# Peptides against a protein of PDB entry 3HUF: the designs that were tried, part 40

Target 1, 320 residues: chain A of PDB entry 3HUF
Amino acid sequence: MWIIEAEGDILKGKSRILFPGTYIVGRNVSDDSSHIQVISKSISKRHARFTILTPSEKDYFTGGPCEFEVKDLDTKFGTKVNEKVVGQNGDSYKEKDLKIQLGKCPFTINAYWRSMCIQFDNPEMLSQWASNLNLLGIPTGLRDSDATTHFVMNRQAGSSITVGTMYAFLKKTVIIDDSYLQYLSTVKESVIEDASLMPDALECFKNIIKNNDQFPSSPEDCINSLEGFSCAMLNTSSESHHLLELLGLRISTFMSLGDIDKELISKTDFVVLNNAVYDSEKISFPEGIFCLTIEQLWKIIIERNSRELISKEIERLKYA

## One batch from the design tools (peptide; made by RFdiffusion4, then SolubleMPNN)

Design b1_p12_1_s2 (from b1_p12_1 with D12E)
Fold by OpenDDE base, seed 5:
Structure b1_p12_1_s2 (fold): chain B 320 residues (1-320), chain A 12 residues (1-12)
Amino acid sequence: as target 1 above (320 residues)
Amino acid sequence: SVEENNEGVEEE
């Protein structure tokens, strides 16, 4: 989201979140959802128009800011952004930091981008929330992204967490739920005067982890916990591959169970399968190798003695 | 008055 602050008292010592929308900026406007009052002698009554666009699809992958358009309202002293005069038709900015000078005001409005990018685990939740979150200037999507700051878990009561949730946890993404999204949907009016009134997602995350026994205490408890072990995985999911890498596993990929030959078995401690393949093909698993699902592996890695547990399971099936 | 003008003035 865009946050504005200013030097001196020109913004009354307040920080403000700017959501996607249009703002008239000037000395003689009243602060509301479409106006920003700036108090200085050198600022015109109506000085500039700020227009913040909704996130683009590209912004979800880059974590880049919503486009920030600045137009001078034909003022005598003009408007500058990053020491450059704004053009007559207005200019658009994608920089994360904007130093906005209105007229000859000795104090600048400092606009900075606070990155928030929300990944969803399923398309249904995305379809429900994307429009509202985009109106907050929050990029949303389904695909894994290095720009992802938050991950919405969608879990039915009594179900295991998904591979997406496991991976989001291990990559230290803030896991959030629908309760946090509900709270985000209400913040627009409350944060006009104080940007600090934005909800802390880390508190929501801490509560999720504390109340769910399917999470370890920290990602660090699981990262590289299986260092030195080797697995083979069916080449079906990039998130699954990245998850296994974060566990410190050496990974071999295969296209079918028929590719699991004696050579692969000799260099592999266990085979990781998706649920569909595990359930359908369990009768045809290669002899002398431990096969498990990611969800079964997760149940092992969240235990304090995960290395001993996995070693015991490998031995049990190697000598059976 | 500075408040009456639509335009800003030079800061002193």
Scores: peptide ipSAE 0.125, ipTM 0.736, DockQ to the pose 0.397
Fold by OpenDDE base, seed 4:
Formats: structure tokens, C-alpha cells, sequence
Structure b1_p12_1_s2 (fold): chain B 320 residues (1-320), chain A 12 residues (1-12)
């Protein structure tokens, strides 16, 4: 989201979130959803227009800011952004940091992009929330992205966490739920006066982890916990591959169980399968190798003695 | 006065 702050009390010492929309900026406007009062003698009554666009699909993958348009309202002293005079027709900016100078004001409005990019694990939840979140200047999507800061966990009562949720946890994405999204949707008016009134996603995350025994205490407990082990990965997602990498595993990828010969078995500690392949191929598993699903692996990883547990399972099947 | 002028003043 865009946040503005300024020196010299020209914004009354307050930080403000700017949602997608149009703002008239000047000395003689009242702070509301469409106006930003700036207190300086050198600023015109109506000085500039800020227009923030809704997030693009590209912004979800890049973590880039919503486009920020600045137009001078035909003022005597003009408007500058990053020391450059704004053109007569206005200019658009995609920089994460904007120093906006109104007229001869000795203090700048500092606009900065606080990255918030929400991944959804469930397409129905995305369909429900995307419009509202985009109107907050928050890019949203389903696919994994390096720009994701938050992940919406699908809470189905009695279901195991998904591979997407496991991976989101290990990559240190803040896991949130529908309760946080609901709270986030209600703050739009209150954050006009104080950007610090944004709900704490980290507190929501802590509560999710604390109340769900399917999560370890921290990502750090699991990251590289299987360093030194090797696995063969068959017919798994990209998220599954990245998850196994974060565990510190050496990964070999194969197309079928038939590709695993005696030489590969000698170098591989276990085989990771998706649920469908695991259930269909149980009878066809190579002799002398431990085969498991990611969900079965996760149940081992969340235990404090995960390395000992996995070693015992590997040994049990190598000598059976 | 500063309040009557639509434009900013040259000096703060």
C-alpha cells in the first residue's frame, strides 16, 4: 500500500495510507477519502491531484507499487517529484519511493510503498476477496510468487494443511485467515488519520500457529532440518519441489518409479510422491526404499526429533 | 491574507 508522511508537520505529524483513488492535495482542503490537507504557506489552496491506480496482475508477481499519478493544478510554483518538475499533463510513477515537493515548501511529502501482496490457496476465496483487496491497493493471486507477503489459509474444519500452506510457512510468508481479511476491509476510514491503525497480521499469524497442531513452532525449526538427506521426487508440484529444497534435501526428479534403478536407490534416502501416485503405486514401490507423501513427510518434520524419526524409517525399509 | 490567496506565498 502507499503510505505518505512528511517532515515539518505539514501533514500534522501523521502518516496516511493512500488507497486506489483520486486525491486533491492542498492547503485549503479537508482531510477525507478524496482530499489531503497540507499545511504550508507556500502551498496553493488546491495544489496537486494524486491518482493511485488499482494493482495490476504484474504487480502481484513483482511486488511493485500501484501506479502513482501526480498532476499539478496549474499552480504558480508547480510540483516536483524526485527533484523533477511534473509535466503540464501530469506524470505517472512506479518507483517505490517518491519525494513530492509542492511549490516552494521546504518540506517534502514522502510517499513510500509498503509491500503487501496476498496469495490465496483457494480460488473461491480469491474470487470472494480480490475486488475488496484490490480497492485497498493490495495485489492478489493464486500462483506462487516471490513477491507474496501474506498467504490466505483455507480453513476447512478437519482438513490437513495444503502443500501451499506448508510452503508459505517455510518461506516465512505471513499466514492469515478470513478473520484478518474481514478486519482489513473495515479499516479504510480509520487509517485516513493514522496509518498505524492497520491490523497486525503478525498477531493473526501467531494465533493461527498457536491454535493449530499441524504447524511447527517456527519456520526455523524445519528449514534445513533434513540437510544431508537425499530424495527422489516423482510427479509433484513446483511448490513441492521448493518445499523440499527449504528442508535442505538433495532432490532428484524422475518421471516414473521405473526410472529408479539400483544405482539411484543407493544414493537416495527416500522417495516423495503425490497422494494420487502414492495410492496407485503402493504395490509397485521399489524394494529397499522408503516411499512417502509430502503430507506424511510434513508430519515427521513438525516433530522435534524429525531427523531421528526419518532415519529409523529409512533403516527399517533398507534392511526389510 | 494567506487564507484569501489561492496560490502559495513565495516565503513561508
Amino acid sequence: as target 1 above (320 residues)
Amino acid sequence: SVEENNEGVEEE
Scores: peptide ipSAE 0.100, ipTM 0.730, DockQ to the pose 0.387
Fold by OpenDDE base, seed 2:
Structure b1_p12_1_s2 (fold): chain B 320 residues (1-320), chain A 12 residues (1-12)
Amino acid sequence: as target 1 above (320 residues)
Amino acid sequence: SVEENNEGVEEE
């Protein structure tokens, strides 16, 4: 989201969120959803127009700002952005920091981009929320992105957390739920004049972790917790692969259970399978190897003695 | 007055 602040109390000492939309900026406008009052004698009654665009698909992957358009309203002294005079037809900016000078005002309006990029675990929740979040200037998507700051966990009562949720947690992404999205939608009007009223996603995250026994106390408890062990995985999920890498596992990939030869078994401590393969092929598992699902592995990983638990399961099958 | 002008003044 874009936030504006200003020097010399020309914004009355307030920070303001600029959601996607158009704003008239000047000395003699009233603060509302489409106007920004700036208190200075050197500023025109109607001085500039700011236009914030909705996020692009590219912004989801880069964490880049919504495009910021500035137009001077044919003022005597013009408008500058980053010390450059705004062109006659207006200019568009993709920089994360903008110093906006209105006329000869000795104080600048400072616009800065607060990065917020929300990944969804399922397409149904994305379809429900994407439009509203984009109108807040928040990029949204399904695919993993290095720009992702928040991850939406779907609250299904009695279900295990998904691989996407497990991976988001280990990546130190702030996990949020539908209750946070609802709250975020209600505060849109109240945060116009005070950017500090934006709901704290970290508090939501802390509450999710505290109230769900499927999460460890921290990502650090799980990262590299299985260093030195080796696994084989069916080449079906990139997220599962990245999750196992964050656990510190050496990973071999295979295409079918029939590809698990003596060589693969000799270098592998256990095999990770998806639920469908685990349930359908349980009778045909290779002899002498421990097979488990990612969810079964996660239940072991969240325990303080995860290494000892894995070692005991491996030993049990070597002596069976 | 400064308030009547559409434009800002050169000096505060």
Scores: peptide ipSAE 0.110, ipTM 0.734, DockQ to the pose 0.408
Fold by OpenDDE base, seed 3:
Structure b1_p12_1_s2 (fold): chain B 320 residues (1-320), chain A 12 residues (1-12)
Amino acid sequence: as target 1 above (320 residues)
Amino acid sequence: SVEENNEGVEEE
């Protein structure tokens, strides 16, 4: 999200969130959803127009800012952004930090990009929330992204957490739920005058983790916890692969259970399967190898003695 | 007056 602040009390000491939309900036405008009052004698009554675009798909993957357009409103002294005069037709910016000088005002408006990028685990929830979140200047998507700051977990009481949720946790993404999204939808007006009123997702996350025994105490308890072990996995999701990598596993990928030969078994401690394959192929598992689901692996990983537990299971099945 | 001017004024 774009946040603006300014020196010399020209913004009355307030920080503002600029959601996607158009703002008239000047000395003689009233602060609202489309106007930014700047208090200086050195600026015009109507000085500039700021336009914040909705996030692009690229912004979801890069964590880049919503495009920030600045247009001077034909003022005598013009407008500058990062010491450069804004062109007559306006200019667009993708920098995360903008110093905006209105006319000869000795103080600048500082615009900075606060990264918020929300991944959804459920396509239905994405479909429900994406439009509203995009109107807040929040990129949204389903796929994993290095730019992802937040991950929406679906509230299913009594269900196992998904691989996406497990991976989001291990990569230190802030896990949120629908309640946080609901809260975000209500704050749009309150944050106009004070950007600090933006709800803290960390509290939502803490509550989710505290109330769900399927989460370890920290990601650090699980990261590299299986260093030195080797697994084979069916070529399924990228999230599954990345999850196993974060556990410190050496991973071999195969396309079918028939590809699990003696050579693969010799270098592999266990095989990780998705639930569908595990349930359908239980009778046809290769002899002498430990097969488990990611969810079964996760249940081992969250235990304090995970390495001992997995070693015992490997030994039990290699020597059976 | 500064209030009547549509434009900003040079700060002294």
Scores: peptide ipSAE 0.117, ipTM 0.730, DockQ to the pose 0.414

Design b1_p12_1_s3 (from b1_p12_1 with E7A D12E)
Fold by OpenDDE base, seed 3:
Structure b1_p12_1_s3 (fold): chain B 320 residues (1-320), chain A 12 residues (1-12)
Amino acid sequence: as target 1 above (320 residues)
Amino acid sequence: SVEENNAGVEEE
């Protein structure tokens, strides 16, 4: 989201969130959803127009800002952004930091981008929330992204967490739920004058983790916890691969259980399978190898003695 | 109008 602040109390000492939309900026406007009052004798009654665009798909992957358009409203002294005069037709900016000078005002409006990118684990939830979140200047998607700051977990009582949720947790993504999304939908007006009133997702996250025994105490407890072990994985998802990498595993990939030869078995401590393959092929597992699902692996990983537990299962099946 | 967008008084 874009946040503006200014020097010399020209914004009345307040920070403001700029959601996607159009704002008239000037001395003689009243603060509302489409106006930004700036208090300076050097500023025109209606000085500039700011237009914040909705997020692009690219912004979801890059964590880049919503496009920020500035237009001078035919003022005597013009408008500058990052010391450059705004063109007659307006200019668009993708920089994360904008210093906006209105006319001869000695104080600048500082606009800065606070990254918030929300990944959804569920397509139906994305379909439900994407439009509203985009109108908050929040890019949304289903695919993993290095720019992802938040991950939406579906709160189903008694359901196991998904691989996406596990991976999001290990990546230190803030896990949120529908309750946080509902709250985000209500804040649009309240944060106009005080950007600090933006809901803290960390509180939601802490509550999710605290109330769900499927999470370890921290990502750090799991990251590299299986260093020195080797696994083979069916090439099914990138998230599964990345999850296993974060555990410190050496990973070999295969396309079918038939590709698991004696050489692979000799170099592999265990095989990680998806639920469908595990359930269908459990009778045809290669002899002398420990096969488990990611969910079964996760249940071991969250235990304090995870390395010992895995070692015992590996030994049990090597000698069976 | 251009007049509405006149910057206020430069305090010297």
Scores: peptide ipSAE 0.026, ipTM 0.683, DockQ to the pose 0.510
Fold by OpenDDE base, seed 1:
Structure b1_p12_1_s3 (fold): chain B 320 residues (1-320), chain A 12 residues (1-12)
Amino acid sequence: as target 1 above (320 residues)
Amino acid sequence: SVEENNAGVEEE
């Protein structure tokens, strides 16, 4: 989201969030959802128009800012952004930091981009929330992204956490739920006056982890916990591969159970399968190899003695 | 008007 602050108390010492929309900026406007009052004698009554666009699909992958348009409203001394005069038709900016000078005012409005990018675990939740979150200037998507700051956990009562949730946890993404998204929707008006009133997602995350026994205490408890072990994985998802990498596993990939030869078995401690293949092919598993699902692996990984547990399972199946 | 918009702007 865009946050604005200013020097010399020209914004009354307040920081505010600028959501996607249009703002008239000037000395003689009243602060609201479409106006920004700036207190200086050197600023016109209506000095500039700021327009913040909704996030693009590209912004979800890059963590880039919503496009920030600035137009001078035919003022005597114009408007500058990053020491450059704004053109007569207005200019658009994609920089994460904007120093906005209104006329001859010695104090600048500093606009900065606070990165917030929300990944969803399922398309249904994305479809429900994407529009509202985009209107907050928050990029949203389903696919893994290095720009992802938050991950929406699907709360199905009594279901195991998904691979997406496991991976989001290990890569230190802030896991949130629908309650946090609802809270974000309610603060839209209050954060106009004070950007610090944005809800703390870390508190939501701590509460999720505390109340769900399917999570370890920290990602650090699981990261590299299986260093020195080797697995073979059915090519299922990028998130599954990245999850196993974060566990410190050496990974070989295969396309079918028929591709598991004696050489692969000799170098592999266990095989990771998706649930569908595990359930359908359990009668045809290669001899002398331990096969498990990612969810079964996760149940081992969250235990304090995960290395000992996985070793015992490998040994048990070598002698069965 | 542009004049009304600039009215009361002091040149600092």
Scores: peptide ipSAE 0.024, ipTM 0.689, DockQ to the pose 0.797
Fold by OpenDDE base, seed 2:
Structure b1_p12_1_s3 (fold): chain B 320 residues (1-320), chain A 12 residues (1-12)
Amino acid sequence: as target 1 above (320 residues)
Amino acid sequence: SVEENNAGVEEE
């Protein structure tokens, strides 16, 4: 989201969130959803127009700002952004930091981008929330992104957290739920006057982790916890692969259970399968290898003695 | 009027 602050109390010592939309900026406007009052004798009654665009799809992957347009309203001394005079037709900016000078005012308006990108685990929740979040200047999507700051966990997902949720947790993404999204939708009016009134996503995350026994205390408890072990998996899920990499596993991939030969078994401590393959093919598993699901593996890695638990299970099946 | 949008006169 865009946040504005200013020197010399020209914004009354307050920070303000600018959501996507159009704002008239000047000395003789009243603060509302479309106006920004600036208190200085050197500023015109109506000085500039700010226009913030909704997020692009590219902004979700890059964590880039919503486009910020500035137009001078034919003032005597013009408007500058980053020491450059704004052009007659207005200019558009994609920089994360903007120093806006209105006329001869000795104090600048400082606009800065606070990155927030929300990933969703399911398309139904994305479809429900994307429009509202985009109107807050928050990029949204389903695919993994290095720019992702928050991940929406579905509370209605059955008795187990999803692979996407597991991976988001290990990536140190802030896990949030539908309750936090509801709070974001309701605060839009209150945060116009005070940017500090934004709900704390980190507090929401701490509460989710504390109240759900399916999460470890920290991502650090699980990252590289299985270093030195080797697994094989079906080449079906990129998220599952990245999750296993974050556990410190050496990973081999195969296309079918028929590709699991004696050579692969000799190099592999266990095989990771999806639930559908595990349930359908259980009778066809190769002898002398431990097969488990991601969810079964997750139940082991959240335990403090995960390495000992995995070792015991591997031994049990080698001697059975 | 064009005059109304004038920058506030810095009092010299």
Scores: peptide ipSAE 0.026, ipTM 0.670, DockQ to the pose 0.456
Fold by OpenDDE base, seed 4:
Structure b1_p12_1_s3 (fold): chain B 320 residues (1-320), chain A 12 residues (1-12)
Amino acid sequence: as target 1 above (320 residues)
Amino acid sequence: SVEENNAGVEEE
């Protein structure tokens, strides 16, 4: 999201979130959803127009800012952004930091991009929330992205956490739920004067982790916890592969259970399968190898003695 | 009247 702040009390000593939309900026406007009051004698009654665009799909993958347009409103001394005079028709900016000088005001408005990109675990929740979140200047998507800062966990009572949720956790993405999204949707007016009133996603995350025994205490407890072990995985989602990599596993891939030969077994401590293959092919598992699902693996890795538990299960099947 | 956007002109 875009946040503005300024020196010299020209923004009344407060920071403000700028959502996608158009703002008239000047001395003689009242702060609302479309106006930004700036307190300086050197600023015109109506000085500039800021227009923030909704996030693009590219912004979700890059963590780039919503496009920020600035137009001078035919003022005597013009408007500058990053020391450059704004053109007569306005200019658009994709920089994460903008120093906006209104006329001869000695103080600048500092606009900065606070990265917030929300990944959703399921398409239904994305479809429900994407429009509202985009109107907050928050890029949204389903696909894994290095730019993701938050991950929406679906609260299904009694269900195991998904691979996406597991991976998001290990990536140190802030896991949030629908309650946080609901709260975000209500703050649009309250944050006009004070950007600090934005809901803390970390509090939501802490509450999720505290109240759900399916999470370890920290990502650090699981990252590289299985270093030195080797697994084979069925060619599954990229997230599944990356999850296993974050556990410190050496990974081999196969396309079918029939591709698991004696050579692969000799180099592999266990086989990771998806639920569908595990349930359907359980009778066809290679002898002498430990096969488990990612969800079963997750239940082991969240335990304090994960390495010992894995070792015991590997040994049990080698000597059976 | 198009009130001139005059920053720093004292209102006469």
Scores: peptide ipSAE 0.026, ipTM 0.661, DockQ to the pose 0.271

Design b1_p12_1_s4 (from b1_p12_1 with V2K D12E)
Fold by OpenDDE base, seed 4:
Formats: sequence, structure tokens, C-alpha cells
Structure b1_p12_1_s4 (fold): chain B 320 residues (1-320), chain A 12 residues (1-12)
Amino acid sequence: as target 1 above (320 residues)
Amino acid sequence: SKEENNEGVEEE
């Protein structure tokens, strides 16, 4: 989201979130969803127009800002952005930091991009929330992105957390839920005067971890916890692969259980399967190898003695 | 009616 603050109390000492939309900026406007009052004698009554666009799909992957358009409203002293005079037709900016000078005001409005990119675990929740979040200037998507800052966990009561949730956790993405999204949807009016009124996602995240026994205390408890072990996995999910990499596993991939030969078994401590294959093919598992699902692996990983638990399961099948 | 200067005053 775009946040503005200013020197010299020209914004009344308050920070403000700018959501996608159009703002008239000037000395003689009242702060609302479409106006930004700036208190300086050197600023025109109506000085500039700011227009913030909704996020693009590219912004979700890059963590780039919503496009910020600035137009001078034919003022005597003009408007500058990053020491450059705004053109007569206005200029558009994709920089994360904008120093906006209105006329001869000795104080600048500092606009900065606070990255918030929300990944969703499922398309249904994305479809439900994307429009509202985009209107907050929050890029949204389903696919993994290095720009993702938050991950929406689907609250299915009594279900195991998804691979996406596991991976998001290990990536140190702030896991949030529908309650946080609901709160975000209500803040649009309150944050006009005070950007600090944005709900704390970290508090939501702490509460999720605390109240769900499927999470370890920290990602660090799991990252590289299985260093030195080797696994084979069905080549079905990139997120699953990346999850296993974050556990410190050496990973071999296969396309079918029939590809698990004696050579692969000799180099592999265990096989990771998806639920469908695990349930359908239990009878046809290769002898002498420990097969488990990612969810079963996760249940072991969250235990303090994960390495010992895995070792015991591997040994049990070598002597059977 | 003094056209209230919509323009900023040159602050020194």
C-alpha cells in the first residue's frame, strides 16, 4: 500500500494510507476518501491530483507499487516529484519512494510503498477477496511469489494444513486468516487519518500459531531439520519440492511408483507421496522403503525429535 | 469580491 507522511506537520503529523483512487491535494480541501488536506501557505487551495491505480498481476510477482500518477492542477509554482517538475499532462511513477513537493512548500510529502502481497491457498477465497484487496492496493494471487508477504490459510476446521500453508510458514510468510481479511476490509475509512490503525497481521499470525498444534513455534525449528536425509517424491508439485528443500532434504523425483528401483531405494531414506497415490497404492509400495505423505511428514517435522522419529521409521522397514 | 488567491503565497 502507499503511505504518505510529511515533514513540518503539513499533514498534521499523521501518516495516511492511499488506496487506489483519486485524491485532490491542497490547502483548502477536507480530508476524506478523495481529498488530502495539506497545511501550508505556499500550497494552492487545490494543488495536485494523485491517482493510484489498482495493482497489476505483475505487481503480485514483483512486489512493485501500484502506479502513482501525479498531476499539477495548473498551479503557479507547480509540483515536483523526486526533484523533477511534473509535466503538464501529469506523470506516472513506479518508484517505491516519492518525494512530492507542492509549489514552494519547504516540506515534502514523502510517499513510500509498503509491500503487502497476499497469496491465497485456494481459488475460491481468492475469488471472494481479490476485488476488495485490490481496492486496498494489495496485489493478490494463488501462485508462489517471492514478493508474497502474507498467506491466507483456509480455515477448514479439523483438516490438516495444506502444503501451501506449510511452505508459506517455512518461507516466513505471515500467515493470516479470513478474520484478518475481514478486518482489512473495514479499515478503509479509519486509516484516512491514521495509517497506524491498520490491523497487525503479526498479531493474527501469532494467534494462528498459538491456537493450532499443526504449527511449530517457529520456521527455524523445521528449516534444515532433516539435513542429511534423502527422499524421493512424485514430481507433482513445485511447492512440495521447495518445502522438502527447506527441510534440508536431498530430493530425487520419480513419475510413478514403478520407477522406484533398487538404486533409488539405496540412495533414499523415504518416499514422499501425495494423498491420492498413498491411499490407492498402499498395497504396492516398494519393500524396504518408508513411504509417507507430506502431511504425515509434516506431523513428524513439527515434533522436537523429528530426526529420531524419521530414523526409527527408516530402520523399522530395513529389518522387516 | 477579492478573488481569494487559489495560489499559494510565496513563503520565503
Scores: peptide ipSAE 0.076, ipTM 0.709, DockQ to the pose 0.411
Fold by OpenDDE base, seed 1:
Structure b1_p12_1_s4 (fold): chain B 320 residues (1-320), chain A 12 residues (1-12)
Amino acid sequence: as target 1 above (320 residues)
Amino acid sequence: SKEENNEGVEEE
């Protein structure tokens, strides 16, 4: 989201969130959803127009800001952004930090991009929320992104957490739910006056972790917890691979159970399978190897004695 | 003019 602040109390000492939309900026406007009052003698009554675009698909992957357009409203002293005079037709900016000087005002409006990028685990939830979140200037998507700051957990009661949720947790992404999204949808009016009124996603996250026994106390409890073990993984998802890497596993990949030869077995402590392959091919598992799903692995990982539990299962099946 | 009334002052 874009946040504006200013020196010299020209914004009345308030930080303001700018959502996608158009704002008339000037001395003689009233603060509302489309106007920003700036208190300075050197500022025209209607000085500039700010236009913030909705996030692009690219912004989801890069964590880049919503495009910020500035147009001077034919003022005598013009407008500058980052010490550069705004062109007659207006200019567009993708920088995360903008110093906006209105006329001869000695104080600048400082616009900065607070990165918020929400990954969804469920395409149905994305379809439900994407439009509203984009109107808040929040990029949204399904695919893993290095720019992801938040991850929406699917609240199916009684279901195991998904691989996406497990991976988001280990990546230290703030896991949120529909309750946080609902709260975000209500803030549009309240944050006009004070950007600090933005809901804290960390409180939502703490509540999710506290109320769900499928999470360890911290990501640090699981990160590298399986260092020194080796696994083979059916090449099913990149998230699964990255999850296993974060556990400290050495990973070999295979395309089918038929590719699991004696050499691979000799170097592998266990095989990680997807649920469909595990359920369909459990009778055809290679002898002398421990096969499990990621969800079964996760249930072991969240235990305090995860290394001992895995070692016992490996021993039990290698010598069976 | 109505336009002159839009401008800020030169000095702050």
Scores: peptide ipSAE 0.139, ipTM 0.745, DockQ to the pose 0.577
Fold by OpenDDE base, seed 3:
Structure b1_p12_1_s4 (fold): chain B 320 residues (1-320), chain A 12 residues (1-12)
Amino acid sequence: as target 1 above (320 residues)
Amino acid sequence: SKEENNEGVEEE
């Protein structure tokens, strides 16, 4: 989201979130959802127009800002952004930091981008929330992204956490739920005067982790915990691959269980399967190899003695 | 009618 602040009390010492939309900026406007009052004698009554665009699909993957358009409203002294005069038709900016000078005001409006990109594990939840979150200037998506800051966990009581949730946790993404999204939807007006009133997702995250025994104490307890082991996996999920990489596993990929030959078995400690393949193919598993699901692996990894547990299971099945 | 100077004034 875009946040603005300014020196010299020209914004009354307040920070504001600029959601997607259009703002008239000037000395004689009243602060509201479409106006930003700036208090200086050197600023015109109506000085500039700011337009924040909704996030693009690219912004979800890059963590780039919503496009920030600045137009001078035909003022005598003009408007500058990053020491450059704004063009007559307005200019658009994708920089994360903007110093906006209105006329000859000795103080600048500082606009900075606070990155927030929300990944959803569930497409139905994305469909429900994406529009509202985009109107907050928050990029949303289903796919993994290096720009992802938050991950929406579906609260299914009594279900195992998904691979997406496991991976989000190991990536140190802030896991959130519907309750946080609901809260975000209500704060839009309150943050006009104080950007600090944005709800802290870390509190939601802490509560989720604390109340769910399927999470380890920290991502660091699991990262590289299986260093030195090797696995083979079906090339079905990029998230599963990245999860196994974060565990420190050497990974071989195969397309079908039929591709598991003696050579692969000789180099592999265990085979990781998705639930559907595990359940359908459990009778046809190659002899002499330990096969497990990601969820079964996760249950081992969250234990303090994960390396000893996995070693015992490997040994048990090599000699069965 | 003093045209309400919509412009900023240079702080002298």
Scores: peptide ipSAE 0.086, ipTM 0.708, DockQ to the pose 0.415
Fold by OpenDDE base, seed 2:
Structure b1_p12_1_s4 (fold): chain B 320 residues (1-320), chain A 12 residues (1-12)
Amino acid sequence: as target 1 above (320 residues)
Amino acid sequence: SKEENNEGVEEE
């Protein structure tokens, strides 16, 4: 989201969130959803127009700002952005920091981009929330991105957390739920004059971890917890591969259970399968190897003695 | 009426 602050008292000492939309900026406008009052004798009654675009699909992957358009409203002294005079037709900016000078005002408006990109675990929730979040200037998507700051966990009562949720947790992404999204949808009116009223996603995240026994206390408890072990996995999911890498596992990939030869078994401590293959092919598991699902592995990983639990299970099958 | 966009006075 864009936030504006100003030097001196020209914004009355307040920070303001600028959502996607159009704003008239000047001395003789009243602060509302489409106007920004700036208090200086050197500023025109109606001085500039700010237009913030909705996020693009590219912004979700890059963490780039919503496009910020500035137009001078035919003022005598003009408008500058980053010390450059705004062109007659207006200019568009993709920089994360904008220093906006209105006329000869000795104080500048500082606009900065607060990065917030929300990943969704399922397409149904994305379809429900994307429009509202985009109108807040928040990029949204389904795919993993290095720009993602938040991950939406679907609260289905009694379901195990998904591989996407496990991976988001280990990546140190702030996990949020529907309650936080609902709160975000209501703040649009209250945060117009005070950007500090934005709800803290970290409190939501702390509450999710505290109230769900499927999460360890921290990602650090799980990261590299299985260093020195080797696994084989079916080449089905990139997220599953990345999750196993974050656990510190050496990973071999195979295409079918029939590809698990003596050589692969000799270098593999256990086999990770998806739920569908695990349930359908239980009878066809290679002899002398421990097969488990990612969900079963996760249940072991969240335990304080995860390494001992895995070692005992590997030993049990070598002597069976 | 052209709403005279009364420009800011130069603060000295």
Scores: peptide ipSAE 0.142, ipTM 0.737, DockQ to the pose 0.497

